# Ledger of designs, part 16: peptides against a protein of PDB entry 2YKT

Target 1, 231 residues: chain A of PDB entry 2YKT
Amino acid sequence: SRSEEMHRLTENVYKTIMEQFNPSLRNFIAMGKNYEKALAGVTYAAKGYFDALVKMGELASESQGSKELGDVLFQMAEVHRQIQNQLEEMLKSFHNELLTQLEQKVELDSRYLSAALKKYQTEQRSKGDALDKCQAELKKLRKKSQGSKNPQKYSDKELQYIDAISNKQGELENYVSDGYKTALTEERRRFCFLVEKQCAVAKNSAAYHSKGKELLAQKLPLWQQACADPS

## One batch from the design tools (peptide)

Design b1_p12_2_s2 (made by RFdiffusion4, then SolubleMPNN; from b1_p12_2, 5 letters changed)
Fold by OpenDDE base, seed 1:
Structure b1_p12_2_s2 (fold): chain B 231 residues (1-231), chain A 12 residues (1-12)
Amino acid sequence: as target 1 above (231 residues)
Amino acid sequence: DALSLKNLYPEP
Protein backbone atom coordinates (compact mmCIF):
# COMPACT_ATOMS: atom_id res chain seq x y z
CA SER B 1 0.00 0.00 0.00
CA ARG B 2 0.95 3.67 -0.27
CA SER B 3 1.32 3.96 3.49
CA GLU B 4 3.48 0.86 3.68
CA GLU B 5 5.78 2.15 0.96
CA MET B 6 6.15 5.52 2.61
CA HIS B 7 6.79 3.80 5.95
CA ARG B 8 9.65 1.83 4.40
CA LEU B 9 11.09 5.03 2.93
CA THR B 10 10.93 6.72 6.33
CA GLU B 11 12.73 3.88 8.07
CA ASN B 12 15.35 3.84 5.31
CA VAL B 13 16.16 7.52 5.86
CA TYR B 14 16.83 6.92 9.57
CA LYS B 15 18.84 3.79 8.78
CA THR B 16 20.92 5.68 6.19
CA ILE B 17 21.81 8.35 8.74
CA MET B 18 22.69 5.78 11.38
CA GLU B 19 24.48 3.26 9.20
CA GLN B 20 26.07 5.45 6.50
CA PHE B 21 26.24 9.12 7.51
CA ASN B 22 27.39 8.74 11.12
CA PRO B 23 30.11 6.15 10.41
CA SER B 24 31.34 8.29 7.51
CA LEU B 25 31.34 11.33 9.76
CA ARG B 26 33.46 9.48 12.33
CA ASN B 27 35.93 8.69 9.59
CA PHE B 28 35.87 12.32 8.45
CA ILE B 29 36.74 13.42 11.99
CA ALA B 30 39.59 10.91 12.15
CA MET B 31 40.98 12.17 8.84
CA GLY B 32 40.65 15.72 10.14
CA LYS B 33 42.74 14.85 13.19
CA ASN B 34 45.38 13.35 10.93
CA TYR B 35 45.40 16.50 8.83
CA GLU B 36 45.75 18.67 11.94
CA LYS B 37 48.68 16.58 13.14
CA ALA B 38 50.41 16.85 9.78
CA LEU B 39 50.04 20.64 9.75
CA ALA B 40 51.46 20.82 13.25
CA GLY B 41 54.37 18.77 11.98
CA VAL B 42 54.90 21.23 9.12
CA THR B 43 54.98 24.09 11.59
CA TYR B 44 57.64 22.37 13.66
CA ALA B 45 59.78 21.49 10.66
CA ALA B 46 59.48 25.02 9.26
CA LYS B 47 60.69 26.46 12.56
CA GLY B 48 63.87 24.45 12.31
CA TYR B 49 64.48 25.59 8.74
CA PHE B 50 64.01 29.29 9.44
CA ASP B 51 66.02 29.10 12.67
CA ALA B 52 68.84 27.85 10.49
CA LEU B 53 68.21 30.76 8.11
CA VAL B 54 68.60 33.17 11.04
CA LYS B 55 71.99 31.60 11.71
CA MET B 56 73.00 32.38 8.13
CA GLY B 57 71.82 35.95 8.68
CA GLU B 58 74.02 36.22 11.77
CA LEU B 59 77.04 35.16 9.74
CA ALA B 60 76.25 37.75 7.07
CA SER B 61 75.92 40.47 9.71
CA GLU B 62 79.38 39.58 11.03
CA SER B 63 80.94 39.81 7.56
CA GLN B 64 82.75 42.87 6.19
CA GLY B 65 81.10 42.89 2.77
CA SER B 66 77.64 41.33 3.24
CA LYS B 67 76.31 43.00 6.38
CA GLU B 68 73.15 44.38 4.74
CA LEU B 69 72.25 40.91 3.50
CA GLY B 70 72.08 39.80 7.11
CA ASP B 71 69.11 42.12 7.63
CA VAL B 72 67.41 40.67 4.56
CA LEU B 73 67.78 37.13 5.88
CA PHE B 74 66.39 38.21 9.26
CA GLN B 75 63.39 39.80 7.55
CA MET B 76 62.73 36.59 5.65
CA ALA B 77 62.68 34.65 8.90
CA GLU B 78 60.42 37.22 10.57
CA VAL B 79 57.88 37.09 7.75
CA HIS B 80 57.84 33.33 8.14
CA ARG B 81 57.15 33.70 11.86
CA GLN B 82 54.15 35.91 11.14
CA ILE B 83 52.78 33.48 8.56
CA GLN B 84 53.19 30.58 10.98
CA ASN B 85 51.37 32.49 13.71
CA GLN B 86 48.45 32.89 11.33
CA LEU B 87 48.55 29.17 10.56
CA GLU B 88 48.45 28.33 14.26
CA GLU B 89 45.35 30.47 14.69
CA MET B 90 43.71 28.68 11.79
CA LEU B 91 44.56 25.31 13.35
CA LYS B 92 43.03 26.31 16.68
CA SER B 93 39.81 27.22 14.91
CA PHE B 94 39.91 24.01 12.90
CA HIS B 95 40.20 21.99 16.09
CA ASN B 96 37.73 23.88 18.27
CA GLU B 97 35.06 24.85 15.76
CA LEU B 98 34.99 21.75 13.57
CA LEU B 99 36.58 18.63 15.01
CA THR B 100 35.53 18.92 18.65
CA GLN B 101 31.96 19.86 17.83
CA LEU B 102 31.50 17.10 15.30
CA GLU B 103 33.03 14.52 17.62
CA GLN B 104 30.62 15.41 20.40
CA LYS B 105 27.58 15.46 18.14
CA VAL B 106 28.19 12.20 16.28
CA GLU B 107 28.25 10.12 19.47
CA LEU B 108 25.17 11.74 20.98
CA ASP B 109 23.29 11.60 17.70
CA SER B 110 23.34 7.81 17.62
CA ARG B 111 21.28 7.77 20.80
CA TYR B 112 18.87 10.37 19.52
CA LEU B 113 18.28 8.69 16.18
CA SER B 114 17.64 5.32 17.79
CA ALA B 115 15.04 6.84 20.08
CA ALA B 116 13.43 8.87 17.30
CA LEU B 117 13.12 5.86 15.02
CA LYS B 118 11.74 3.72 17.84
CA LYS B 119 9.13 6.34 18.70
CA TYR B 120 8.05 6.58 15.08
CA GLN B 121 7.87 2.80 14.70
CA THR B 122 5.86 2.36 17.87
CA GLU B 123 3.27 4.93 16.90
CA GLN B 124 3.08 3.76 13.29
CA ARG B 125 2.52 0.19 14.46
CA SER B 126 -0.13 1.27 16.94
CA LYS B 127 -2.09 3.08 14.24
CA GLY B 128 -1.63 0.20 11.81
CA ASP B 129 -2.81 -2.38 14.34
CA ALA B 130 -5.89 -0.32 15.14
CA LEU B 131 -6.74 -0.12 11.45
CA ASP B 132 -6.20 -3.86 10.96
CA LYS B 133 -8.47 -4.60 13.90
CA CYS B 134 -11.29 -2.52 12.45
CA GLN B 135 -10.89 -4.19 9.08
CA ALA B 136 -10.98 -7.61 10.70
CA GLU B 137 -14.12 -6.77 12.68
CA LEU B 138 -15.86 -5.51 9.54
CA LYS B 139 -14.99 -8.76 7.78
CA LYS B 140 -16.41 -10.78 10.68
CA LEU B 141 -19.56 -8.69 10.69
CA ARG B 142 -20.10 -9.19 6.96
CA LYS B 143 -19.71 -12.95 7.33
CA LYS B 144 -22.25 -12.94 10.14
CA SER B 145 -24.65 -10.85 8.06
CA GLN B 146 -24.43 -13.22 5.10
CA GLY B 147 -25.40 -16.13 7.31
CA SER B 148 -28.29 -14.28 8.93
CA LYS B 149 -31.98 -14.37 8.06
CA ASN B 150 -32.10 -10.64 8.86
CA PRO B 151 -29.02 -8.95 7.31
CA GLN B 152 -30.52 -5.50 7.88
CA LYS B 153 -29.85 -5.91 11.59
CA TYR B 154 -26.11 -5.35 10.96
CA SER B 155 -26.32 -2.44 8.49
CA ASP B 156 -25.73 0.36 10.99
CA LYS B 157 -22.75 -1.37 12.56
CA GLU B 158 -21.28 -2.02 9.12
CA LEU B 159 -21.47 1.68 8.30
CA GLN B 160 -19.76 2.52 11.60
CA TYR B 161 -16.83 0.23 10.81
CA ILE B 162 -16.54 1.62 7.28
CA ASP B 163 -16.32 5.15 8.67
CA ALA B 164 -13.82 4.10 11.34
CA ILE B 165 -11.63 2.39 8.73
CA SER B 166 -11.69 5.46 6.51
CA ASN B 167 -10.70 7.74 9.38
CA LYS B 168 -7.95 5.43 10.64
CA GLN B 169 -6.58 4.98 7.13
CA GLY B 170 -6.38 8.74 6.66
CA GLU B 171 -4.74 9.20 10.05
CA LEU B 172 -2.14 6.54 9.32
CA GLU B 173 -1.32 8.03 5.92
CA ASN B 174 -0.93 11.51 7.38
CA TYR B 175 1.25 10.25 10.23
CA VAL B 176 3.57 8.35 7.92
CA SER B 177 3.74 11.29 5.51
CA ASP B 178 4.71 13.65 8.32
CA GLY B 179 7.20 11.09 9.57
CA TYR B 180 8.87 10.96 6.17
CA LYS B 181 9.13 14.76 5.95
CA THR B 182 10.60 14.83 9.46
CA ALA B 183 13.18 12.18 8.61
CA LEU B 184 14.28 14.05 5.47
CA THR B 185 14.59 17.23 7.50
CA GLU B 186 16.77 15.44 10.05
CA GLU B 187 19.05 14.24 7.26
CA ARG B 188 19.26 17.70 5.70
CA ARG B 189 20.12 19.34 9.04
CA ARG B 190 23.14 17.09 9.40
CA PHE B 191 24.50 17.86 5.94
CA CYS B 192 23.80 21.56 6.35
CA PHE B 193 25.70 21.61 9.64
CA LEU B 194 28.69 20.00 7.97
CA VAL B 195 28.58 22.50 5.09
CA GLU B 196 28.36 25.45 7.46
CA LYS B 197 31.29 24.26 9.55
CA GLN B 198 33.36 23.70 6.43
CA CYS B 199 32.53 27.24 5.32
CA ALA B 200 33.96 28.52 8.60
CA VAL B 201 37.13 26.51 8.03
CA ALA B 202 37.38 27.87 4.50
CA LYS B 203 37.11 31.46 5.75
CA ASN B 204 39.87 30.89 8.28
CA SER B 205 42.03 29.27 5.62
CA ALA B 206 41.45 32.21 3.28
CA ALA B 207 42.61 34.59 6.00
CA TYR B 208 45.81 32.60 6.42
CA HIS B 209 46.55 32.63 2.70
CA SER B 210 45.69 36.32 2.38
CA LYS B 211 48.04 37.29 5.21
CA GLY B 212 50.88 35.31 3.71
CA LYS B 213 50.33 36.82 0.28
CA GLU B 214 50.23 40.33 1.71
CA LEU B 215 53.44 39.99 3.72
CA LEU B 216 55.39 38.41 0.89
CA ALA B 217 54.12 40.88 -1.71
CA GLN B 218 55.35 43.73 0.47
CA LYS B 219 58.84 42.39 1.15
CA LEU B 220 59.81 40.27 -1.84
CA PRO B 221 60.67 43.20 -4.17
CA LEU B 222 63.04 44.56 -1.52
CA TRP B 223 64.75 41.23 -1.06
CA GLN B 224 65.15 40.79 -4.82
CA GLN B 225 67.03 44.10 -5.10
CA ALA B 226 69.36 43.47 -2.14
CA CYS B 227 72.19 41.92 -4.18
CA ALA B 228 71.92 44.47 -6.99
CA ASP B 229 72.19 47.42 -4.60
CA PRO B 230 75.30 46.97 -2.45
CA SER B 231 75.66 49.43 0.42
CA ASP A 1 15.94 11.33 27.61
CA ALA A 2 17.59 10.71 24.25
CA LEU A 3 14.79 12.60 22.47
CA SER A 4 15.94 15.78 24.20
CA LEU A 5 18.93 15.72 21.84
CA LYS A 6 16.74 16.76 18.88
CA ASN A 7 18.52 20.13 18.72
CA LEU A 8 22.01 18.71 18.21
CA TYR A 9 21.60 19.74 14.60
CA PRO A 10 19.67 22.99 14.33
CA GLU A 11 17.35 24.04 11.56
CA PRO A 12 19.27 25.15 8.47
Scores: peptide ipSAE 0.323, ipTM 0.901, DockQ to the pose 0.895
Fold by OpenDDE base, seed 3:
Parts: C-alpha cells; sequence; structure tokens
Structure b1_p12_2_s2 (fold): chain B 231 residues (1-231), chain A 12 residues (1-12)
C-alpha cells in the first residue's frame, strides 16, 4: 500500500543516517585528525629548515663581501614565519571548530536517532494496530449480520466501523507522510551542518593562501635582485 | 532523554 511504502522509505532514511552517514562522518573526522597531524609535522620540519636558513644569514652578515645577503636571508625566514603563524591559526580553527564539534555530535546523534526512530515506529504501529482491530471487528459484525434473521439490527454499528476505519486510515497516512518529511529534514540538517563547517574551513584556508601570496609577491622581486647589486 | 538532543543539528 501507499502507507506501507512511505513507512519503508521513512525507516530507510533513519537507517541511512545511522548506518551510512554517521560511520562515514566518523571516518571523515579520523581522516581530518590524520591531516592535522601531518600538517603539524610539516610545521615542525619547516621550522628546522628556516632556522638553518637564519644561520646562513648570520654567516653572510659576518662576511666582508656578502653582508646585504644576510638581510635577504633573514627576510626569507621572517616571511616563512608569518606564513607559518597563519597556518597554525588555520589548524587551530580546523581542530576546534570542525573536528571537535563533529566528534561530539556524531556520538550523541546515535542515541538521538535511535530514540527518534523508535518513537516513530511505536506510534506508526499503534495506529496500524488500531486500524487492523477496527477492520477485524467490522468483519466479525458482518458475519453475525449474514447469519441473522434481522440484519438491520447491526446496520448502525457497521456504519460506525466503516467511518472509524476511514478516519484511522487517513490518520495513519498523514502520520507516515509527516514522518517521512521529518526524516528527510533530519538528513538535510546533517549535510547542511557539514557544508557550513567546510565553508568556514575554506574561508580560513583562503586567508592563509592570500597572506602567503601577498608577502611573497611583495618581497620576491627584491630578493631576486640582491645578487646583482654590488657589495 | 535522548530526544532532547534534537538540536544537535540546528535548522539552517
Amino acid sequence: as target 1 above (231 residues)
Amino acid sequence: DALSLKNLYPEP
């Protein structure tokens, strides 16, 4: 029936969130933590490289013929430091605003979705059972009427059951329809939240890239000319 | 109650 099909669809939405979305989200969080760790590793390795570059700048500054190149090397290291600070800010946001929030939500959501599905199933079954009972009583009444010498005695009660069946059928269909809309809304909210959080990550990433591009674009022409200038 | 967690994912 239409109500049975829509009931199956409703249950499938909840099951898809619980069995597909949430496990995939847990994996997404795990991959995010791995990515964060790798970027932290890059940060540490980069620090060592540019600290060594500073040491080369110190040696240039102590030389008789390469003093100005010392300043260039220091500027290169300083630009890197500023870019790195922006990366660290982005990583902090990535951790606190995306990963931590998603981790907390995904664990709590399992409990919520289980309870929501159970509530829906209980009420759907209750309405279905009430309908089935009314249909069964009508069938019993009709059997009594067919065997009676006075069928008209049961006519009013038959009409009452017919009306009750019609009303209960309508209530069941409406409840299942509303249940399906609710389930789809639950699914959409979860995807929307993920999209919104990823937009925040994208904005922070754009700020990091813009700052790096700006600093390098400003300084690189100066650095490229440094060796052409006499000491 | 677990149903009190309905606002885990707010309406957009």
Scores: peptide ipSAE 0.255, ipTM 0.865, DockQ to the pose 0.852
Fold by OpenDDE base, seed 2:
Structure b1_p12_2_s2 (fold): chain B 231 residues (1-231), chain A 12 residues (1-12)
Amino acid sequence: as target 1 above (231 residues)
Amino acid sequence: DALSLKNLYPEP
């Protein structure tokens, strides 16, 4: 029936969230943590590299013929430091605004969705059972009427059951339809949340990349000319 | 109550 099909669709939405979305989200979080760790590793390694570059700059500054190149090397390291600061800010945002929030939600959501589905199923079944009961009573009444010498006695009751069945059928259909809409909304909210959080991360990432580009664009021409202009 | 978590994901 229409209501049965809609019911199956509703249950399938909840099942998809619980069995596909949430597990995938957990994996997404795990991959995010892995990505964060890798970036942190880059950060640490880069620090060592540019600290060593500073040391080279110190040596240049102590030289008789390369003193000005010391300043260049220091500038290179300083620009890196500034870029690194932006990266760290991005990483903090990535962790706090995306990963942590998703991690908190995904575990709690399993409980919610299970309860929500159960509630829907219980009420759907209750309405279905009430309909079935009414249909059964009508059938029983019709049997009595068929065997009766006075079938007119049951006419009003038959009409009442027919009306009740129609009403209960409509109520069931409406409930299931609303349930389906609700389930789809639940699914959409989850994807929307993910999108919104990724947008926040993207903004921070863009800021990092922009700052790096700007700093390097400003300084790189100067650095490229440093060897051509001995002082 | 697990149903109290209905706003865990807010409206878009």
Scores: peptide ipSAE 0.328, ipTM 0.904, DockQ to the pose 0.904
Fold by OpenDDE base, seed 4:
Structure b1_p12_2_s2 (fold): chain B 231 residues (1-231), chain A 12 residues (1-12)
Amino acid sequence: as target 1 above (231 residues)
Amino acid sequence: DALSLKNLYPEP
């Protein structure tokens, strides 16, 4: 029946969220944590490199003929520090606004979805069973009427069952239809949340890239000229 | 109540 088909579709939406979306989201979070760790690793490695560059700048500053190049090397390290600070801000946002929030939600969502599906199934079954009972009673009544010497005795009761069946059928169809819309909305909310959180991360990433570009664009021409200017 | 978590994901 139409109601049975729509019921199956509704259950499949909940099952897809529980069995496909949420496990995939857990994997996404895990991959995000790995990515965060790798970026932190880059940060640490870069610190070592630019600390070594500072040491080269110190040596230049101690020289008689290369003192000005010491300042250039220190400026290079300072620009790196500023870029690194921006990266750390981006990473904090990535962790706190994306990973942590998704992790909390995905764990809680398993309980919610199970309860929501169970509630829907219980009510759907209750309405279905009530309909089936009325249909069965009508069938029994019709058989009794066909075997009776006075079939007219059962006419009013037959009409009552027909009306009850019609009402229960309509109620079941409406309930299942609303259930399907609700399930699709639940799925959409989850994808929308993911998209919105990714947009926030993208904005923070853009800020990091912009800051780095601006700082380097400002200083690079000066650094490129440093060796051409006699001391 | 697990159903109280209905607002875990906001309306789009």
Scores: peptide ipSAE 0.251, ipTM 0.863, DockQ to the pose 0.885

Design b1_p12_2_s3 (made by RFdiffusion4, then SolubleMPNN; from b1_p12_2, 4 letters changed)
Fold by OpenDDE base, seed 4:
Structure b1_p12_2_s3 (fold): chain B 231 residues (1-231), chain A 12 residues (1-12)
Amino acid sequence: as target 1 above (231 residues)
Amino acid sequence: SALSLKDLYPEP
């Protein structure tokens, strides 16, 4: 029946969220944590590199003929420090606004979806069973009427069952239809949440890239000319 | 307004 098909579709949406979306989201979070760790590793390695650059700047500053190049090397290291600070802010946002929030949601969602599906199934079954009972009683009544010497005795009761079946069928169809719409809305909400959180990360990443570009664009011409000036 | 966790997952 149309109701049975729509019921199956509704259950499949819940199952898809529980069995496909949520596990995939957990994997996404895990991959995000790995990515965060790698970026933190880059940060640490970069610190070592630019600390070594500072040491080269110190040596230049101690020289008689290369003192001005010492200042250039220090400026290069300082710009890196500023870019690195921006990266750390981005990573903090990535952790707190994306990973932590997704992790909290995916954990809560398993319980929520299980309860929601169970509630839907219970009510759907209740309505279905009530319909089946009325249909069965009508069938029994018709059998009694066919075997009776006075079929008219059962006519009013037959009409009552027909009306009850019609009403219960309509209620079941409406309930299942609303259930399907609700399930699709639940699925969409989860994808929208992911998109919104990813947009926040993208904004923070853009800020990091912009700051780096601005700082380097300001200083790079000066650094490029430093060796052309004869000391 | 950022939808709160409660708004995204209303308790049944």
Scores: peptide ipSAE 0.041, ipTM 0.650, DockQ to the pose 0.167
Fold by OpenDDE base, seed 5:
Structure b1_p12_2_s3 (fold): chain B 231 residues (1-231), chain A 12 residues (1-12)
Amino acid sequence: as target 1 above (231 residues)
Amino acid sequence: SALSLKDLYPEP
């Protein structure tokens, strides 16, 4: 029946969230933590590299013929420091606004969805059983009427069962239809939340990249000409 | 207190 098909679709939405979405989200969080760790590692390794560059700048500053190149090397290291500071701010936001919030929600959501599905299944079954009972009673009444010398005696009661069946069928169909819409809304909310949180991360990432681009665009022409103008 | 759906996921 249409109601049975829609019931199966509703259950499948909940199962997809519980068995596919939530596990995939946990994996996404884990991959995010790995990415965060790698970026933190890059920041640390870069510090060592640019500290070594500063040392080369010190040597240039101590030379008689390359003093101005010392300032260039120091500027290169300083621009890098500013870019790395912006990266650290982005990573803090990535951790606090995305990863931590998703981790808390995915754990609570498993319990919520299980309870929501069980509630839906219980009420759907209750309405279905009530319908089946009325249909069974109508069938029994019709059998009694066919064996009776006075079938008209059962006509009013037959009409009452027909009306009750029609009403219960409509209630069941409406309940299952609303259940399906609710399940789809539940799924959409989860994807929307992920998209919204990822948008916040994207904005912070854009700020990081913009800052780096601006600083390098300002200084790079100066650095490129430094060797062409021997003092 | 059991977190409501609204507490877990905002309405779209």
Scores: peptide ipSAE 0.155, ipTM 0.770, DockQ to the pose 0.530
Fold by OpenDDE base, seed 1:
Structure b1_p12_2_s3 (fold): chain B 231 residues (1-231), chain A 12 residues (1-12)
Amino acid sequence: as target 1 above (231 residues)
Amino acid sequence: SALSLKDLYPEP
C-alpha cells in the first residue's frame, strides 16, 4: 500500500542516518584529529628550522662585512613566528569549534535518533493495528450478513465500520507522510550543521592565509634587495 | 531533559 511504502522510506531515512551518516561522521572526526596532530607537528618542526635561521643571523651580525644581512635573517624568522602564531590560533579554533562539538553531538545523536525512530514505529504500528482490527471486524460482519436470513440487520453496523476504516486509513497516511517529512528534515539538519561548522573552519583558514600573504608581501621586496647594495 | 533536535542540530 501507499502507506506501507512511505513507512519503509521513513524507516530507511532514519537507518541511513544511524548506520551511514553517524559512523562516517565519527570517521571524519578521527581524520580531523589526525590532521590537527600533523599541523601541530609542522609547527614544532618549523620552530626548529627558524631557530636555526636565527643562529645564522647571529653569525652574520658578528661578521665584518655582512651585519645588515643579520637583520634580514632576524626579520625572516620574526615573520615566520607571526605566521605560526596565526596558525596556532586557527588550530585552537579548529579543535574547539569543530572537533569537540562534533564529537559531543554524534554520541548524543545516536541515542536521540534511536528514541525518535522507536517512537515513530510504535505510533505507526498502533494506528496500523487499529486499522487492521476494523477491517477484520468488517469482514466478520459481512460473513455473518451473508449467512443471515435478515441481512438488513447488519447494514448500519457495516456502514459504521466502513466509515471507521476510511478515517483510520486517512489518519495513518497523514501520520506516515508527516513522519517522512520529519525524517528528511532531520537528515538535512545534520548535513547543514556540518556545512556550517566547516564554513567556520574555512573562514579561520582564510584569515591565516591572508595574514601570511600580507606579512610576506610587505617584507619580501626588502629582503630581495639586501644583497644588491653592499654597504 | 529529553534531547531535542534543536539542541543537537539547531536550525540555521
Scores: peptide ipSAE 0.071, ipTM 0.720, DockQ to the pose 0.540
Fold by OpenDDE base, seed 3:
Structure b1_p12_2_s3 (fold): chain B 231 residues (1-231), chain A 12 residues (1-12)
Amino acid sequence: as target 1 above (231 residues)
Amino acid sequence: SALSLKDLYPEP
């Protein structure tokens, strides 16, 4: 029946969230933590590299013929420091605004969805059982009427069961239809949450890349000319 | 208005 099909679709939405979406989201969080760790490793390694660059700048500043190149090397290290500060801000946002929030939500969601599905199933079954009971009683009444010397005695009661079955069928169909809309809304809400959090991370990432590009574009022409200028 | 994080996943 249409109601049975819609019921199966509703249960499948909840099942897909619980068995596919939430496990995939947990994996996404785990991959995010691995990515964060790798970026933290890059930041640490970069610090060592640019600290060594500063040391080369100190040596240039102590030289008689390369003093101006010392300033260039210090500027290169300073621009890197500013870029790294932006990266650290991006990583903080990535951790706090995406990973932590997703981790909290996915843990709570398993219990919530189980309870929501159970509530829906219980009420759907209750309405279905009430319909089945009325259909069974109508069938019993019709058997009694066929064996009776006065079938007209049961006509009013037959009409009452037909009306009750029609009403209960309509109520069941409406309930299952509303249940399906609710389930689809629950699924969409979870995807929207992921998209919104990823947009926040993307904005912070854009700020990091923009700042790096701006700083390098400003200074690079000066650095490129430093070796061509006579001391 | 961005749905509050609390609104997206109601506490049981």
Scores: peptide ipSAE 0.116, ipTM 0.709, DockQ to the pose 0.144

## One batch from the design tools (peptide)

Design b1_p13_1 (made by RFdiffusion4)
Fold by OpenDDE base, seed 1:
Structure b1_p13_1 (fold): chain B 231 residues (1-231), chain A 13 residues (1-13)
Amino acid sequence: as target 1 above (231 residues)
Amino acid sequence: AEQEELLKEMEEA
């Protein structure tokens, strides 16, 4: 029946969220934590490299003929420090605004969805059983009427059962239809939440890249000219 | 409520 098909679709939406979406989201969070750790590792390694560059700048400053190049090397290291500070801010936001919030949500979601599905199934079954009972009673009544010398005696009761069946069928169909819409809304809400959190990540990433571009664009022409003017 | 009562009456009948 149409109601049975729609019921199966509704259950499949809940099952897809619990068995496919939520496990995939947990994996996504794990991959995000790995990515964060790798970026933190890059920041640490970069610090060592630019600390060594500062040492080269110190040697230039101590030289007789290359003193001005010492300042250039120090500026290069300082620009890098500012870029790395921006990266650290982005990473803090990535952790606090994306990973932590997704982790909190996915932990609560399994229990919520299980309860929601169970509630839907219980009510759907109750309505279905009530309909089946009315249909069974109508069949019994019709059998009794066929064996009777006065079938007209049962006509009013038959009409009452037909009306009750029609009303219960309509109620079941409406309930299952609303259940399906609710399930689809729950699924969409979860994808929308993920999209919104990724938009925040994209915004923070854009700020990091913009800051780096601005700092380098300002200083790079000065650094490129430093060797052309021998003092 | 009316439909439930009707169902009960039909069961008692």
Scores: peptide ipSAE 0.012, ipTM 0.420, DockQ to the pose 0.018
Fold by OpenDDE base, seed 5:
Structure b1_p13_1 (fold): chain B 231 residues (1-231), chain A 13 residues (1-13)
Amino acid sequence: as target 1 above (231 residues)
Amino acid sequence: AEQEELLKEMEEA
């Protein structure tokens, strides 16, 4: 029946979220943590590299013929320090605004969805059983009427049962239809949340790239001229 | 409620 098919569709949406989406989201979070750790490693390695560059700048500053190049090397190191600081800020946001929030939600969601599905199933079954009972009673009434010397005695009751069955069928169909819409909304909400959080990550990433571009664009022409114009 | 009443009446008949 239409109601049975819609019921199956509804259950399948909940099952897809619980058995496919949520486990995949947990994996996504785990991969995000690994990515964060790797980027933190890049920041640490970069610090060592640019600290070594600072040492080269110190040596230049102590020289008689290359003093001005010391300042250039220090500026290079400082610009990269600022770029790395921007990366660290992005990583903090990535952790706090994406990973932590997703982790909190996904852990709570399994219990929530299980309860929601169970509630839906219980009510759907209750309505279905009530409908089946009315249909069975109508069938019993019809059998009794056929064996009676006065069938007309049961005519009004037969009509009442027909009307009751029609009403219960309509209620069941509406309930299942609404259940399906609710399930689809729950699924969409989860994807939308992921998209929105990923948009925040993209915004922060754009800020990191923009800051790096700005700082390097400002200083690079000066650094390129430094060897051509000795002090 | 209406249907429960109908069912009850059927059981009593």
Scores: peptide ipSAE 0.012, ipTM 0.449, DockQ to the pose 0.016; fails the geometry check
Fold by OpenDDE base, seed 2:
Structure b1_p13_1 (fold): chain B 231 residues (1-231), chain A 13 residues (1-13)
Amino acid sequence: as target 1 above (231 residues)
Amino acid sequence: AEQEELLKEMEEA
């Protein structure tokens, strides 16, 4: 029936969230944590490289013929430090505003969805069973009427059962339809939350890249001229 | 209310 099909669709939405979306989201969080660790590793490795560059700048500053290049090398290292600081701020946001929040939500969601699905199933079954009972009683009444010498005695009761069946059928259809809309809304809410959090990450990432671009654009022309103009 | 009463009567039958 239409109601049975809609019921199956509703259950499938909940099952898709519980069995596909949530496990995939847990994996996404795990991959995010790995990505965070790798970026932290890059920051650490870069520090070693640019600390070594500072040492080269010190040597230049101590030289007789390359003293001014020492300042250039120090500036290069300092710009890197500022870029890395911006990256660290982005990573803090990535951790606190995305990973932690997703982890908290996905942990709670399994219990929530199980309860929501169970509630829906219980009420759907209750309405379905009540409908089936009315249909069964009508069938019994009709059998009694067909075997009776006075079928007219049962006519009013038959009409009452027909009306009750019609009403219960309508209520079941409406309940299942609303249940399906609710399930789709729950699914959409979860995707929207992910999209919104990822937008925040994208904004923070854009700020990191913009800051780096600005700092380098400001200094790079000066550094490029350092060897061309020794005076 | 009338429908609920009808349902109760049907459940008791």
Scores: peptide ipSAE 0.006, ipTM 0.426, DockQ to the pose 0.020
Fold by OpenDDE base, seed 4:
Parts: structure tokens; sequence; C-alpha cells
Structure b1_p13_1 (fold): chain B 231 residues (1-231), chain A 13 residues (1-13)
């Protein structure tokens, strides 16, 4: 029936979220943590490299003929420090605004969805069983009427059952239809949340890249001329 | 609720 088909569709939406979306989201979070770890590794390695560059700048500053190049090397390291600060802000956002929030939600969602599905199934079954009961009673009544010497005795009761069946059928259809819309909304809400959190991360990433571009574009011409200028 | 009452009434009749 139409109601049965829509019921199956509704259950399939909940099952898809529970069995496909949520496991995939957990994997996404795990991959995000791996990415964060790698970026932290890059940060540490970069610090070591630029600390070593500072040491070269110190040596230049102690020289008689290359003192000004010491300042250039220090500026290079300072620009790196500023870029690194922007990266750290991006990483904090990545962790706190995306990964942590997704992890909290996905952990709670399994219980929530199980309860929601169970509630829907229970009510759907209750309405279905009530409909089936009315249909069965109508069938019994019709059999009694056919075997009776006075079928007219059962006519009013038959009309009442027909009306009750019609009403219960309509209620079941409406309930299942609303259930399906609710399930689709639950699915969409989860995707929208992911998109919104990813947008926040993207905004912070853009700030990091913009700051790096700005700082390097400002200083690079000066650094490129440093060796051409007399000491 | 009304339908359940109706069903119950119909079962008793």
Amino acid sequence: as target 1 above (231 residues)
Amino acid sequence: AEQEELLKEMEEA
C-alpha cells in the first residue's frame, strides 16, 4: 500500500543515518584528527628550521661585512612567526569548532536516532494494528450479515466500521507522511551542520593564507635587494 | 482517541 511504502522509506532514512552517515562522520572526524596531527608536526618542524635560520642571522650580525644581512634573516624569521600564529589560530578553530563539536554530536546521535525511530515505529504499528482490527471486524460483520435472516440489522454497524476504517486509514497515511518529512529533515540538518562547521574552518583558513600572502608580499622585495646593496 | 472510542463502542454493540 501507499502507507506501507512510505513507512519503508521513512525507516530507510533513519537506517541510512545510523548505518551510513554516522559511521562515515566518525571516520571523517578520525581523518580530521590525523590531519591536525600532521599540521602540528609541520608546525614543530618549521619552528626548528626557522630557529636555525635565526642562528645564522646571529652569526651575520656578529660579522663585520654582513651585519645588515643579519637583520634580513631576523625579519624572515619574524614573518614566519606571524604566519605561524595565524596557523595556530586556524588549528584551534579546526579542533574546537569542527572536530570537537562533531564528535560530541555523533556520540549522542546514536541514542537519539534509535529512540526517535523506535517511537515512530511504535506509533505507526499502533495505528496500523488499530486499522487492521477494524477491517477484520468489518469482515466478520459482513459474514454474519450474509448468514442472517435479517441483514438490515447490521447495516448501521457496517457503516460505522466503514467510517472508522476510512478515518484510521487517513490518520495512518498522515502520520507516516509526517514521519517521512521529519526523517528527511533530520538527515538534512546533519549535513547542514557539517557544511556550516566546514565553512567556519574555511574562513579561518582563508585568514591564514591571506596573512601569509600579505606579509611575504610586503617583505620579499626588500629581502631580494639585500645582497645587491653595499654592506 | 475518538476513533478508538468508536471502535470500542462498535465492539460492544
Scores: peptide ipSAE 0.013, ipTM 0.444, DockQ to the pose 0.019

